# Peptides against a protein of PDB entry 3VA4, part 32

Target 1, 107 residues: chain A of PDB entry 3VA4
Amino acid sequence: EPIGQLRLFSGTHGPERDFPLYLGKNVVGRSPDCSVALPFPSISKQHAVIEISAWNKAPILQDCGSLNGTQIVKPPRVLPPGVSHRLRDQELILFADFPCQYHRLDV

## One batch from the design tools (peptide)

Design b1_p27_2_s3 (made by RFdiffusion4, then SolubleMPNN; from b1_p27_2, 20 letters changed)
Fold by OpenDDE base, seed 4:
Structure b1_p27_2_s3 (fold): chain B 107 residues (1-107), chain A 27 residues (1-27)
Amino acid sequence: as target 1 above (107 residues)
Amino acid sequence: SEEEEERRREELERNREEDRRRAEEEA
């Protein structure tokens, strides 16, 4: 059962998509075998990781040294590669130029 | 225990580092 959700907002790429997030590592990237597969050229094959632990349900986001970066929207902040960011519920994220939102599921 | 919690934190950090390394190798 998913612990959270990552929503990719609708845009020129197409409609909104929701990705379930599970305990452990949820890799965000262009590679089709990523947990959060974003098949866009500006997304790195392995772009970022969202990790959810059993003892801390709040996801930890890290950029994996992506070409086009990972940013927190509010307040604006570029995530340096490998620096942990604790995601808050409803937090807005940019993977490259793709806006996403984290949603915590109460499970 | 506090020691077990520390080991869990270290393991989590290691796993994150491994993910980053793999991403860099595949870039």
Scores: peptide ipSAE 0.022, ipTM 0.474, DockQ to the pose 0.081
Fold by OpenDDE base, seed 2:
Structure b1_p27_2_s3 (fold): chain B 107 residues (1-107), chain A 27 residues (1-27)
Amino acid sequence: as target 1 above (107 residues)
Amino acid sequence: SEEEEERRREELERNREEDRRRAEEEA
């Protein structure tokens, strides 16, 4: 069962979408094989990864060397490739210019 | 929060043009 959620906010690309997050690696990218598939040209094929080791631990976000980057909105920070960022519940993330939000699910 | 959403909008605006250019290079 999913233990987290990544919400892609609505925008010019279309409506809001929610992606379930599971234990292990949840790859974010343009590739349709990604757990979080964002089929947009500004998203790298393998853009980032959200790794969840346990339901009671904060997920780790890492940029995978994406072309257009991964950013945290508050506090604002561009994530260097491969550097671990602990996600807070309700944290806002930019993958390129696509705003997303992480949500922890109660299970 | 409203502050987070405002910052989100600002960040999106600043990156849009650069992202479009880079998207062409990544294609």
Scores: peptide ipSAE 0.053, ipTM 0.579, DockQ to the pose 0.044
Fold by OpenDDE base, seed 1:
Structure b1_p27_2_s3 (fold): chain B 107 residues (1-107), chain A 27 residues (1-27)
Amino acid sequence: as target 1 above (107 residues)
Amino acid sequence: SEEEEERRREELERNREEDRRRAEEEA
């Protein structure tokens, strides 16, 4: 069962999209085999990873050395590649220029 | 209504496929 969600906000690309997040590594990227497939040119094939090691722990976000970066919106900061960032519930993330939001599910 | 939700789902799927195809052409 999914224990988290990543929401891609609506934009020029189309409507809002929700992606389920599971225990383990959830790869975010342009590649269709990614857990969170964002099929956009500005997204790297393997852009970032959201790792959920336990149901009772906050997910860890890491940039995978993406071309256009991974950023936390508030407070603003670019994530250096491979550096762990603990995701807070409702946290806003930019993958390249695509705004997303992490949600903890109450499963 | 359920019919409206189905139409929305179909539209979303279509948009996703268009995005994917566009990304593949540019990659």
Scores: peptide ipSAE 0.025, ipTM 0.468, DockQ to the pose 0.026
Fold by OpenDDE base, seed 3:
Structure b1_p27_2_s3 (fold): chain B 107 residues (1-107), chain A 27 residues (1-27)
Amino acid sequence: as target 1 above (107 residues)
Amino acid sequence: SEEEEERRREELERNREEDRRRAEEEA
């Protein structure tokens, strides 16, 4: 069962898409093998990772050294590569210029 | 379990190192 969700908001690229997140490592990237596959040129092949250790713990977001970066929207903050950020429910994230939202699911 | 958490942490660090290496090769 999915423990979380990452929503990619609608934009010039197309409609909104929801990606399930599971226990362990959820890779965000342009490569089709990623758990969260974002097939856009500005996204690195392996861009970031969302690690979920338990259903009752906040996921950890980390940029993998992406070309165009990973940012938290509120308050605005660029994530340095390899620095862990604990995701809050409904937190807004930019992968390059693509706005996304993390949502915790009840389990 | 403390032992499981430690093992998971070590695995995560290894994965992070691999991701950084791949990103450096891509950049």
Scores: peptide ipSAE 0.072, ipTM 0.571, DockQ to the pose 0.101; fails the geometry check

Design b1_p27_2_s4 (made by RFdiffusion4, then SolubleMPNN; from b1_p27_2, 17 letters changed)
Fold by OpenDDE base, seed 3:
Structure b1_p27_2_s4 (fold): chain B 107 residues (1-107), chain A 27 residues (1-27)
Amino acid sequence: as target 1 above (107 residues)
Amino acid sequence: SAAAAEERRRELERNREEDLAAALAAA
């Protein structure tokens, strides 16, 4: 069962979409094989990864050397490739120009 | 109550709009 959720906000691309996040590595990218598949040209094939080790541990977000970057919104921060960022519940993330939000599920 | 549920719904909607606005402003 999913431990978390990544929300892609609605925009010019279409309606809001929710992606379940599971224990282990959840790859974010343009490739359809990704756990979080964002089929947009500005997203790298393998853009970032969200790793969840346990339900009671903060997920770790890492940029995978994406072309257009991964950013935390508040407080603003561009994530250097490969550097671990501990996600807080309700964390707002930009993958390239696409606004997303991490949400911890109550399971 | 139904009123409380509706208020919560409106609060969540406002939060969503604010979150989106903040994210878009950072792009």
Scores: peptide ipSAE 0.037, ipTM 0.585, DockQ to the pose 0.018
Fold by OpenDDE base, seed 1:
Structure b1_p27_2_s4 (fold): chain B 107 residues (1-107), chain A 27 residues (1-27)
Amino acid sequence: as target 1 above (107 residues)
Amino acid sequence: SAAAAEERRRELERNREEDLAAALAAA
């Protein structure tokens, strides 16, 4: 069962979408085989990764050297490629220009 | 325009491929 969720907010691309996050590496990217598949041209094929090591531990977000970057919204911060960022519940993330929100599931 | 958007998409794709190749070579 999913341990977390990544919500892609609605926008010009379409309606809101929720992606389940599981133990291990959840790849965010334009490639269709990504756990979080975002089929948009500004998203890199393998854009970022959300790694969850345990249900009771904060996920780690890393940019994978994406072209258009990964950012934390509050406080604003561009994530350097490969640098680990611990996600807080309800944290807002920009993958390129796509706003998303991480949500921890109580399971 | 649609044509401009497609060209931009191709540019982005090329950039990503180049970046990936460089990253793989450096790894």
Scores: peptide ipSAE 0.192, ipTM 0.689, DockQ to the pose 0.083; fails the geometry check
Fold by OpenDDE base, seed 5:
Structure b1_p27_2_s4 (fold): chain B 107 residues (1-107), chain A 27 residues (1-27)
Amino acid sequence: as target 1 above (107 residues)
Amino acid sequence: SAAAAEERRRELERNREEDLAAALAAA
């Protein structure tokens, strides 16, 4: 049962894609083993992780030491590797230069 | 009402476009 969603906005790479997020660790990366698989060269094989401990708690985003980084848009912040960032609903995230948005599902 | 629903849909679409623009500007 997905309890969150990560939206990859449409762009030169193709159309918009929505990725379900589940309890536990949701790995974002270029590797096909990732929960959020972003098959783009600028994305690290294991780029970041979104960890959800409970349905009623905000997810935690951490960069995994990615080459091209993870940053929050508003307010702007580059995430140091391994530092926890509590995601707000509707938060805008850049994985490398790919714009995404997290939102909580109403379940 | 239908009019209110349409207004809400337009607002959500505008917000989505603004969010994307903000994200692209930060890249």
Scores: peptide ipSAE 0.114, ipTM 0.631, DockQ to the pose 0.018
Fold by OpenDDE base, seed 4:
Structure b1_p27_2_s4 (fold): chain B 107 residues (1-107), chain A 27 residues (1-27)
Amino acid sequence: as target 1 above (107 residues)
Amino acid sequence: SAAAAEERRRELERNREEDLAAALAAA
């Protein structure tokens, strides 16, 4: 079952989309094999990873060396590749220029 | 504008191409 949710806000690309996040590695990227598949040219094939453990349901976000970067919105922070960031509930994230929001599910 | 949209499209395509090039370079 999903432990969290990543919401991609609506934009020029289309309507809002929600992606379930599960235990383990949830890869964010342009490749269709990604758990969070963002089929947009500015997204790297394997852009970032959101990892959730059973002992700590707070996700760990890492940029995977993406071309156009991964950023936390508040407070603003560019994530260096491979550096872990613990996601807070309702945290806003930019994958390239695509705004997303993490939501922790009460499970 | 249409011109701005086209510029954005070209930018995104360049990003995709550069992403692929970077992936190949890192292999």
Scores: peptide ipSAE 0.163, ipTM 0.674, DockQ to the pose 0.079; fails the geometry check

## One batch from the design tools (peptide)

Design b1_p28_1 (made by RFdiffusion4)
Fold by OpenDDE base, seed 2:
Structure b1_p28_1 (fold): chain B 107 residues (1-107), chain A 28 residues (1-28)
Amino acid sequence: as target 1 above (107 residues)
Amino acid sequence: SDETTSLAHFHARADVAAEELSAILASL
């Protein structure tokens, strides 16, 4: 069962979408094979990864060397490729220019 | 632009300060 959620806010691309996150590596990217598939040109095929080691631990977000980057909004932070960022519940993330929010699910 | 629209939606629904969004944009 999912233990987290990544919400893509609505925009010109379409309506809001919620992506379940599971234990292990959840790849964010343009490729349809990604756990979090964001089929937009500005998103790299494999853009970033959200790794969840346990249900009671904060996930780790890493940019995978994406073209247009991964940023945390509050406080503002550009994530260097391959550097681990511990996600907080309700963390606001930009994948390229697409606003998303991580949400921990109650399990 | 599509980018500004996305950021506007983000600000409205996530209550992110405009200054924080500006800082992100300035770093890109």
Scores: peptide ipSAE 0.049, ipTM 0.598, DockQ to the pose 0.069
Fold by OpenDDE base, seed 4:
Structure b1_p28_1 (fold): chain B 107 residues (1-107), chain A 28 residues (1-28)
Amino acid sequence: as target 1 above (107 residues)
Amino acid sequence: SDETTSLAHFHARADVAAEELSAILASL
């Protein structure tokens, strides 16, 4: 069962999509092998990683040196590559220019 | 499953300023 989800909001790219997040590393990227596959040119092949541990189900988000960056919306923060950011429930994230939202599942 | 939420609906319910998002987007 997934521990959380990442919601990609609808846009010019298409409709809203929900991606399940599991224990371990959930890679966000353009490559189809990514857990969160965002097949868009502005997304790096391996753009970011959301890591969820059994000890702390609050995910850790890290940018993987993406070309177009990873940002937190509120409060606004640009994530330097490799810097850990602890995600809060309902937090808004920008992968490149794609707005997403993390949601913690009650499991 | 959870309620479907759009970006606009989230802004309305959570009082997330559109200006903040717009400013971030403009800086990319």
Scores: peptide ipSAE 0.035, ipTM 0.613, DockQ to the pose 0.044
Fold by OpenDDE base, seed 3:
Structure b1_p28_1 (fold): chain B 107 residues (1-107), chain A 28 residues (1-28)
Amino acid sequence: as target 1 above (107 residues)
Amino acid sequence: SDETTSLAHFHARADVAAEELSAILASL
């Protein structure tokens, strides 16, 4: 059972997609081996990681030194590589230029 | 803290959204 969800909003790439997030490290990247596989050239093979330590704790987002960056939309913030960012429920995130949203699931 | 936000809601705040998005884009 997933503890969270990462939504990729619809765009020129296609329709909206929802990715389940589980306890532990959920890697976001272009590689098909990633938990959140975003098969787009502007996404790094291993772009970022969302780590969930418990269902009742906010996940931690880290950029993994991606080429095109990871940003929080509000308040605006570019995430330096390796710096932990505590995700809020409904947090809007840009992986490169792809808008996404984290959603906490009640389990 | 928890917050209810969406891309649609963000864009609905035109002036604020434009400024915030522009700031992000300028840093890329």
Scores: peptide ipSAE 0.029, ipTM 0.567, DockQ to the pose 0.042
Fold by OpenDDE base, seed 5:
Structure b1_p28_1 (fold): chain B 107 residues (1-107), chain A 28 residues (1-28)
Amino acid sequence: as target 1 above (107 residues)
Amino acid sequence: SDETTSLAHFHARADVAAEELSAILASL
């Protein structure tokens, strides 16, 4: 049962894609083994992780030492590797230069 | 999802200036 969603906005790479997020670690990366697989060369094989401990708690986003970084858009913040960032509903995120948005599902 | 969102729509919906986005990207 997914409890969150990560939306990849449409762009030159292709159409919008929605990725379900589950309890535990949701890895974002270029590797096809990732929960959120972004098959783009600027994305690291294991780029970041969105960890959800409970349905009623905000997810924690961490960059995994990616080459091209992970950033929060508003307010702007570059995430240092391994530093926990608590995601707010509707949070806008950049994985490398790919704009995404997290939102909590009404579960 | 309900609707496909372009980068342009992303900026409009989130009320995030293109300058803010480009500043972040340029910092990498």
Scores: peptide ipSAE 0.039, ipTM 0.625, DockQ to the pose 0.049

Design b1_p28_1_s1 (made by RFdiffusion4, then SolubleMPNN; from b1_p28_1, 15 letters changed)
Fold by OpenDDE base, seed 4:
Structure b1_p28_1_s1 (fold): chain B 107 residues (1-107), chain A 28 residues (1-28)
Amino acid sequence: as target 1 above (107 residues)
Amino acid sequence: SEAEEALKAFESRKEEAKAELEAILASL
């Protein structure tokens, strides 16, 4: 069962979408085989990764050297490639210009 | 109803979050 959820807010691209997050690596990217597939040209094929371990269920977000970057909203911060960022519940994220929110599921 | 008000509150929080993200986007 999913441990978390990544919500893509609605926009010009269409309605909102929810992506389940599981233990292990959850790749965010334009490639269709990504667990969080964002089929948009501004998203890199492998844009970022959200990793959740059994030991520590707090997700770690890393940008994978994406072209248009990954940003945390509060406080505003651009994530350098490969630098680990521990996600907090309800944290707001920008993948390129796509607004998303992480939600920890109560399981 | 109570359920409707609860849903409204959730929707409001979602809109606030989205607006905040868009504000950051506009600043990039």
Scores: peptide ipSAE 0.027, ipTM 0.510, DockQ to the pose 0.058; fails the geometry check
Fold by OpenDDE base, seed 2:
Order: structure tokens, then C-alpha cells, then sequence
Structure b1_p28_1_s1 (fold): chain B 107 residues (1-107), chain A 28 residues (1-28)
């Protein structure tokens, strides 16, 4: 039972993809073992983490010291490695240059 | 139907968000 979703918008890489997010740590990265596997060269093996402690709490996004960074789009903000950012519903995120959107699911 | 309207609204929000992301990306 996912309690969140990360949407990767369609682009030159291919069609839109939705990744379920679960309670605990959801790793975003190039490694196929990641919860959110983004198999692209510009994505670090372990790029970022979205930690969800409860369904009624905002997830925490942290960059894991990725090569090409993690940014919040609106308002624009580059996330320093290891610094916690509380995700708002519909938050727009760049992992490297890949546009994504977090969506809270009702459970 | 309500489902169709909800879907249209959702798609509109998605496209708007994507366009905004692309604009910001282009400015970086």
C-alpha cells in the first residue's frame, strides 16, 4: 500500500512513469535496487532519499551527495546534501535534469 | 461525467507543471 507517488514526467527518455512511495526510506537513484530507479547516467547510483515516517506527515527529501544535484522548482532551491526538505503535495523536483512531481496518496 | 472532468483537470495541472519545470530548467 503506497502512501505517496513520485511521477517522472515524459521526455526524451521515454514516457511518464509513476513510482510508488512507501513508509520508510525510498531511495532515488540509478541503481536498479532503488525504490525509485531512474536508470540514467546523470543520476547517481544513490541520488536522494524520500523518507516517509507517517501517512499524515510530509515526506522528507534529502539529496545524498549526488553529482548533479537535487532541486526544488517552485520556489527554486538547490538542496544541500543531507539537508532535510519537507515535501509539499504536488511538489516539483529536479533530480539532475529530470523533472518529477511528488503526489500524496490518500490511505 | 465527473470522472472525465476530473481527468481533464488533472491532465491540465500536469501539463502546466511540466511547462513550468521546463521553463525553470531552461533558465538554469
Amino acid sequence: as target 1 above (107 residues)
Amino acid sequence: SEAEEALKAFESRKEEAKAELEAILASL
Scores: peptide ipSAE 0.024, ipTM 0.506, DockQ to the pose 0.032
Fold by OpenDDE base, seed 1:
Structure b1_p28_1_s1 (fold): chain B 107 residues (1-107), chain A 28 residues (1-28)
Amino acid sequence: as target 1 above (107 residues)
Amino acid sequence: SEAEEALKAFESRKEEAKAELEAILASL
């Protein structure tokens, strides 16, 4: 059962998509094996990771040394590789140029 | 129905968030 969700907003790449997030590590990347598979050239094969340690704790987002970066939108912040960022509900995230939003789910 | 209202609410929040993000990006 998913305890979070990452929404990829619609854009030139196509319609929006929702990715379920589970306990543990949810890898964001271009590789099709990723939990959040973003099959776009500007996304690194393993771009970032969203780690959820418990359903009642804020997930941790870390960039994995991606080429085009991971950013928090408001307030704007580029995430240095390996630096932990605690995700807030409704957090807006940029993976490279792709806007996403994290949502906590009620479980 | 409640389901319709929930969907409407979700879509509204999503659109607002997207618009805000786009505005922020455009201002950078």
Scores: peptide ipSAE 0.024, ipTM 0.505, DockQ to the pose 0.033
Fold by OpenDDE base, seed 5:
Structure b1_p28_1_s1 (fold): chain B 107 residues (1-107), chain A 28 residues (1-28)
Amino acid sequence: as target 1 above (107 residues)
Amino acid sequence: SEAEEALKAFESRKEEAKAELEAILASL
């Protein structure tokens, strides 16, 4: 059962897409085997990871040394590779130039 | 109805969030 969701907002790439997030490591990347597969050239094969240790704990976002980076929108912050960022509910995130939003699911 | 109002509020927040993200992207 998913305990979180990552939404990719609609854009020139197409309509919005929702990705379920589960306990453990949810890899964000261009590779098709990623939990959050974003098949776009500006996304690294393994771009970032959202790790969820428990249903009642905030997920941890880490950039994996991506080429085009991972940023938090508010307050603005570029995430250094490998540095843990605790995601807040409704957190707005940029993976490269793709706007996304995390939200916790009611389970 | 309550459900309709909740949906409107949700959609409004979503569009606002998207616009904010796009504005930040443009400023990078």
Scores: peptide ipSAE 0.024, ipTM 0.510, DockQ to the pose 0.057; fails the geometry check

Design b1_p28_1_s2 (made by RFdiffusion4, then SolubleMPNN; from b1_p28_1, 16 letters changed)
Fold by OpenDDE base, seed 2:
Structure b1_p28_1_s2 (fold): chain B 107 residues (1-107), chain A 28 residues (1-28)
Amino acid sequence: as target 1 above (107 residues)
Amino acid sequence: AEDEEARAAHEARREEAAAELERILASL
């Protein structure tokens, strides 16, 4: 059962898509093997990771040394590679040029 | 070469992404 969700907003790439997030490491990347597979050229094969240690704890987002970066939108912040960022509910994230939003699921 | 393509793709869509982000933020 997913305990979080990452929403990819609609754009030139297509319609909105939702990705379930589970306990453990949810890899965001271009590789189809990623939990959050974003098959776009500007996304690194392994771009970032969202780690959820428990359902009642804030997920940790880390950039994995991606080419085009990972940014928090509000407040604006570029994430240095490997630095932990605690995700807030409804956090807006840019993976490269793709706007996403994390939200916690009520389970 | 792949990295260059990835960079180019990012740059090519930056303006559109920015516009979309602005719309998202405006709706919050």
Scores: peptide ipSAE 0.137, ipTM 0.702, DockQ to the pose 0.913
Fold by OpenDDE base, seed 4:
Structure b1_p28_1_s2 (fold): chain B 107 residues (1-107), chain A 28 residues (1-28)
Amino acid sequence: as target 1 above (107 residues)
Amino acid sequence: AEDEEARAAHEARREEAAAELERILASL
C-alpha cells in the first residue's frame, strides 16, 4: 500500500494529479519510467527522488542535479543537488515551475 | 538541445507558476 502521496496541483498543464508514494525510491522526473512521471520539458528526465525507508517512514527528498531545480516553499529553500531534505506532512514543493504537495497517508 | 528546451520552457512559465503558487498559498 502507498504510505504517502505527491499531489501535482492543477495549472496550464491540466488538472490535478495524485501520485502514490511507496517504500523505497520514488523518482520524480520527465521520463515515463519514473514513479512520479511529470511529462513536461522543464522537468529533468530524473529530476528528484523521494526515498522512504522501511525503518523510517519520513520521506527524504533529494534533487538529482536537475536543470531547473527543486525548491521547498515554506520556508523558501532551493535544495542543493544530492542534499537530503526530510519532508514534512503537507509540505509544498516546486519541481522546476510545477507546484506540488506531499501528503502523509494514515495507514 | 533538450536542456535548452527545458530551460526555455521553465523561463516561459515562470511568471504563471509564481502566480499559481500565490493562489495556492492564499487558499491554505
Scores: peptide ipSAE 0.148, ipTM 0.715, DockQ to the pose 0.944
Fold by OpenDDE base, seed 3:
Structure b1_p28_1_s2 (fold): chain B 107 residues (1-107), chain A 28 residues (1-28)
Amino acid sequence: as target 1 above (107 residues)
Amino acid sequence: AEDEEARAAHEARREEAAAELERILASL
């Protein structure tokens, strides 16, 4: 049972995509074996990680030293590599130039 | 929509960076 979701908004790349998030490390990246596979050239093979330690704890987002960065939209903030950011429900995130949103699921 | 807001924010940051670069180049 997924406890979170990452939405990739629709765009020139195609329609909206929703990725389930589970306990543990959910890797975001261009590699097809990533939990959140974003098969786009501007995304690093291992771009970022969303770690969920418990259903009642805020997930932790970390950039993995990506080429094109990871940013929080509101308020605007570029995440330094390896620095933990606690995700709020409905947090808007840019992986490179791809807008996404984290959502906590009712479980 | 939320995606349009995110795209607009990203675009604005890029525009600001471009403008800054132009100012730097113009001052040389």
Scores: peptide ipSAE 0.088, ipTM 0.610, DockQ to the pose 0.040
Fold by OpenDDE base, seed 5:
Structure b1_p28_1_s2 (fold): chain B 107 residues (1-107), chain A 28 residues (1-28)
Amino acid sequence: as target 1 above (107 residues)
Amino acid sequence: AEDEEARAAHEARREEAAAELERILASL
């Protein structure tokens, strides 16, 4: 069962979408092979990765050298490629220009 | 080609995304 969730907020691209996150590496990217597939031109084929090592540990977000970047919203921070960021519950994230939110699931 | 398309798409939606983000933040 999923340990977390990544929500893509609604916008001009369409309605809200929720993506389950599992143990291991959850790749965020434009490629349909990604765990979190965001099929949008501004998203890199392999944009970022959310790694979950255990259900009771904060996930780690890393940008994979994406073209349009990965940013934390509050407080604002652009993530340098390959630098680990521990996700807080309810963390707001921009993948390129797409607002998302991480949510820890209760399991 | 892919890079240019991705960049253009990002730039085209940046303003709208900013406005949307502001709405999201205001609702928290």
Scores: peptide ipSAE 0.144, ipTM 0.709, DockQ to the pose 0.952

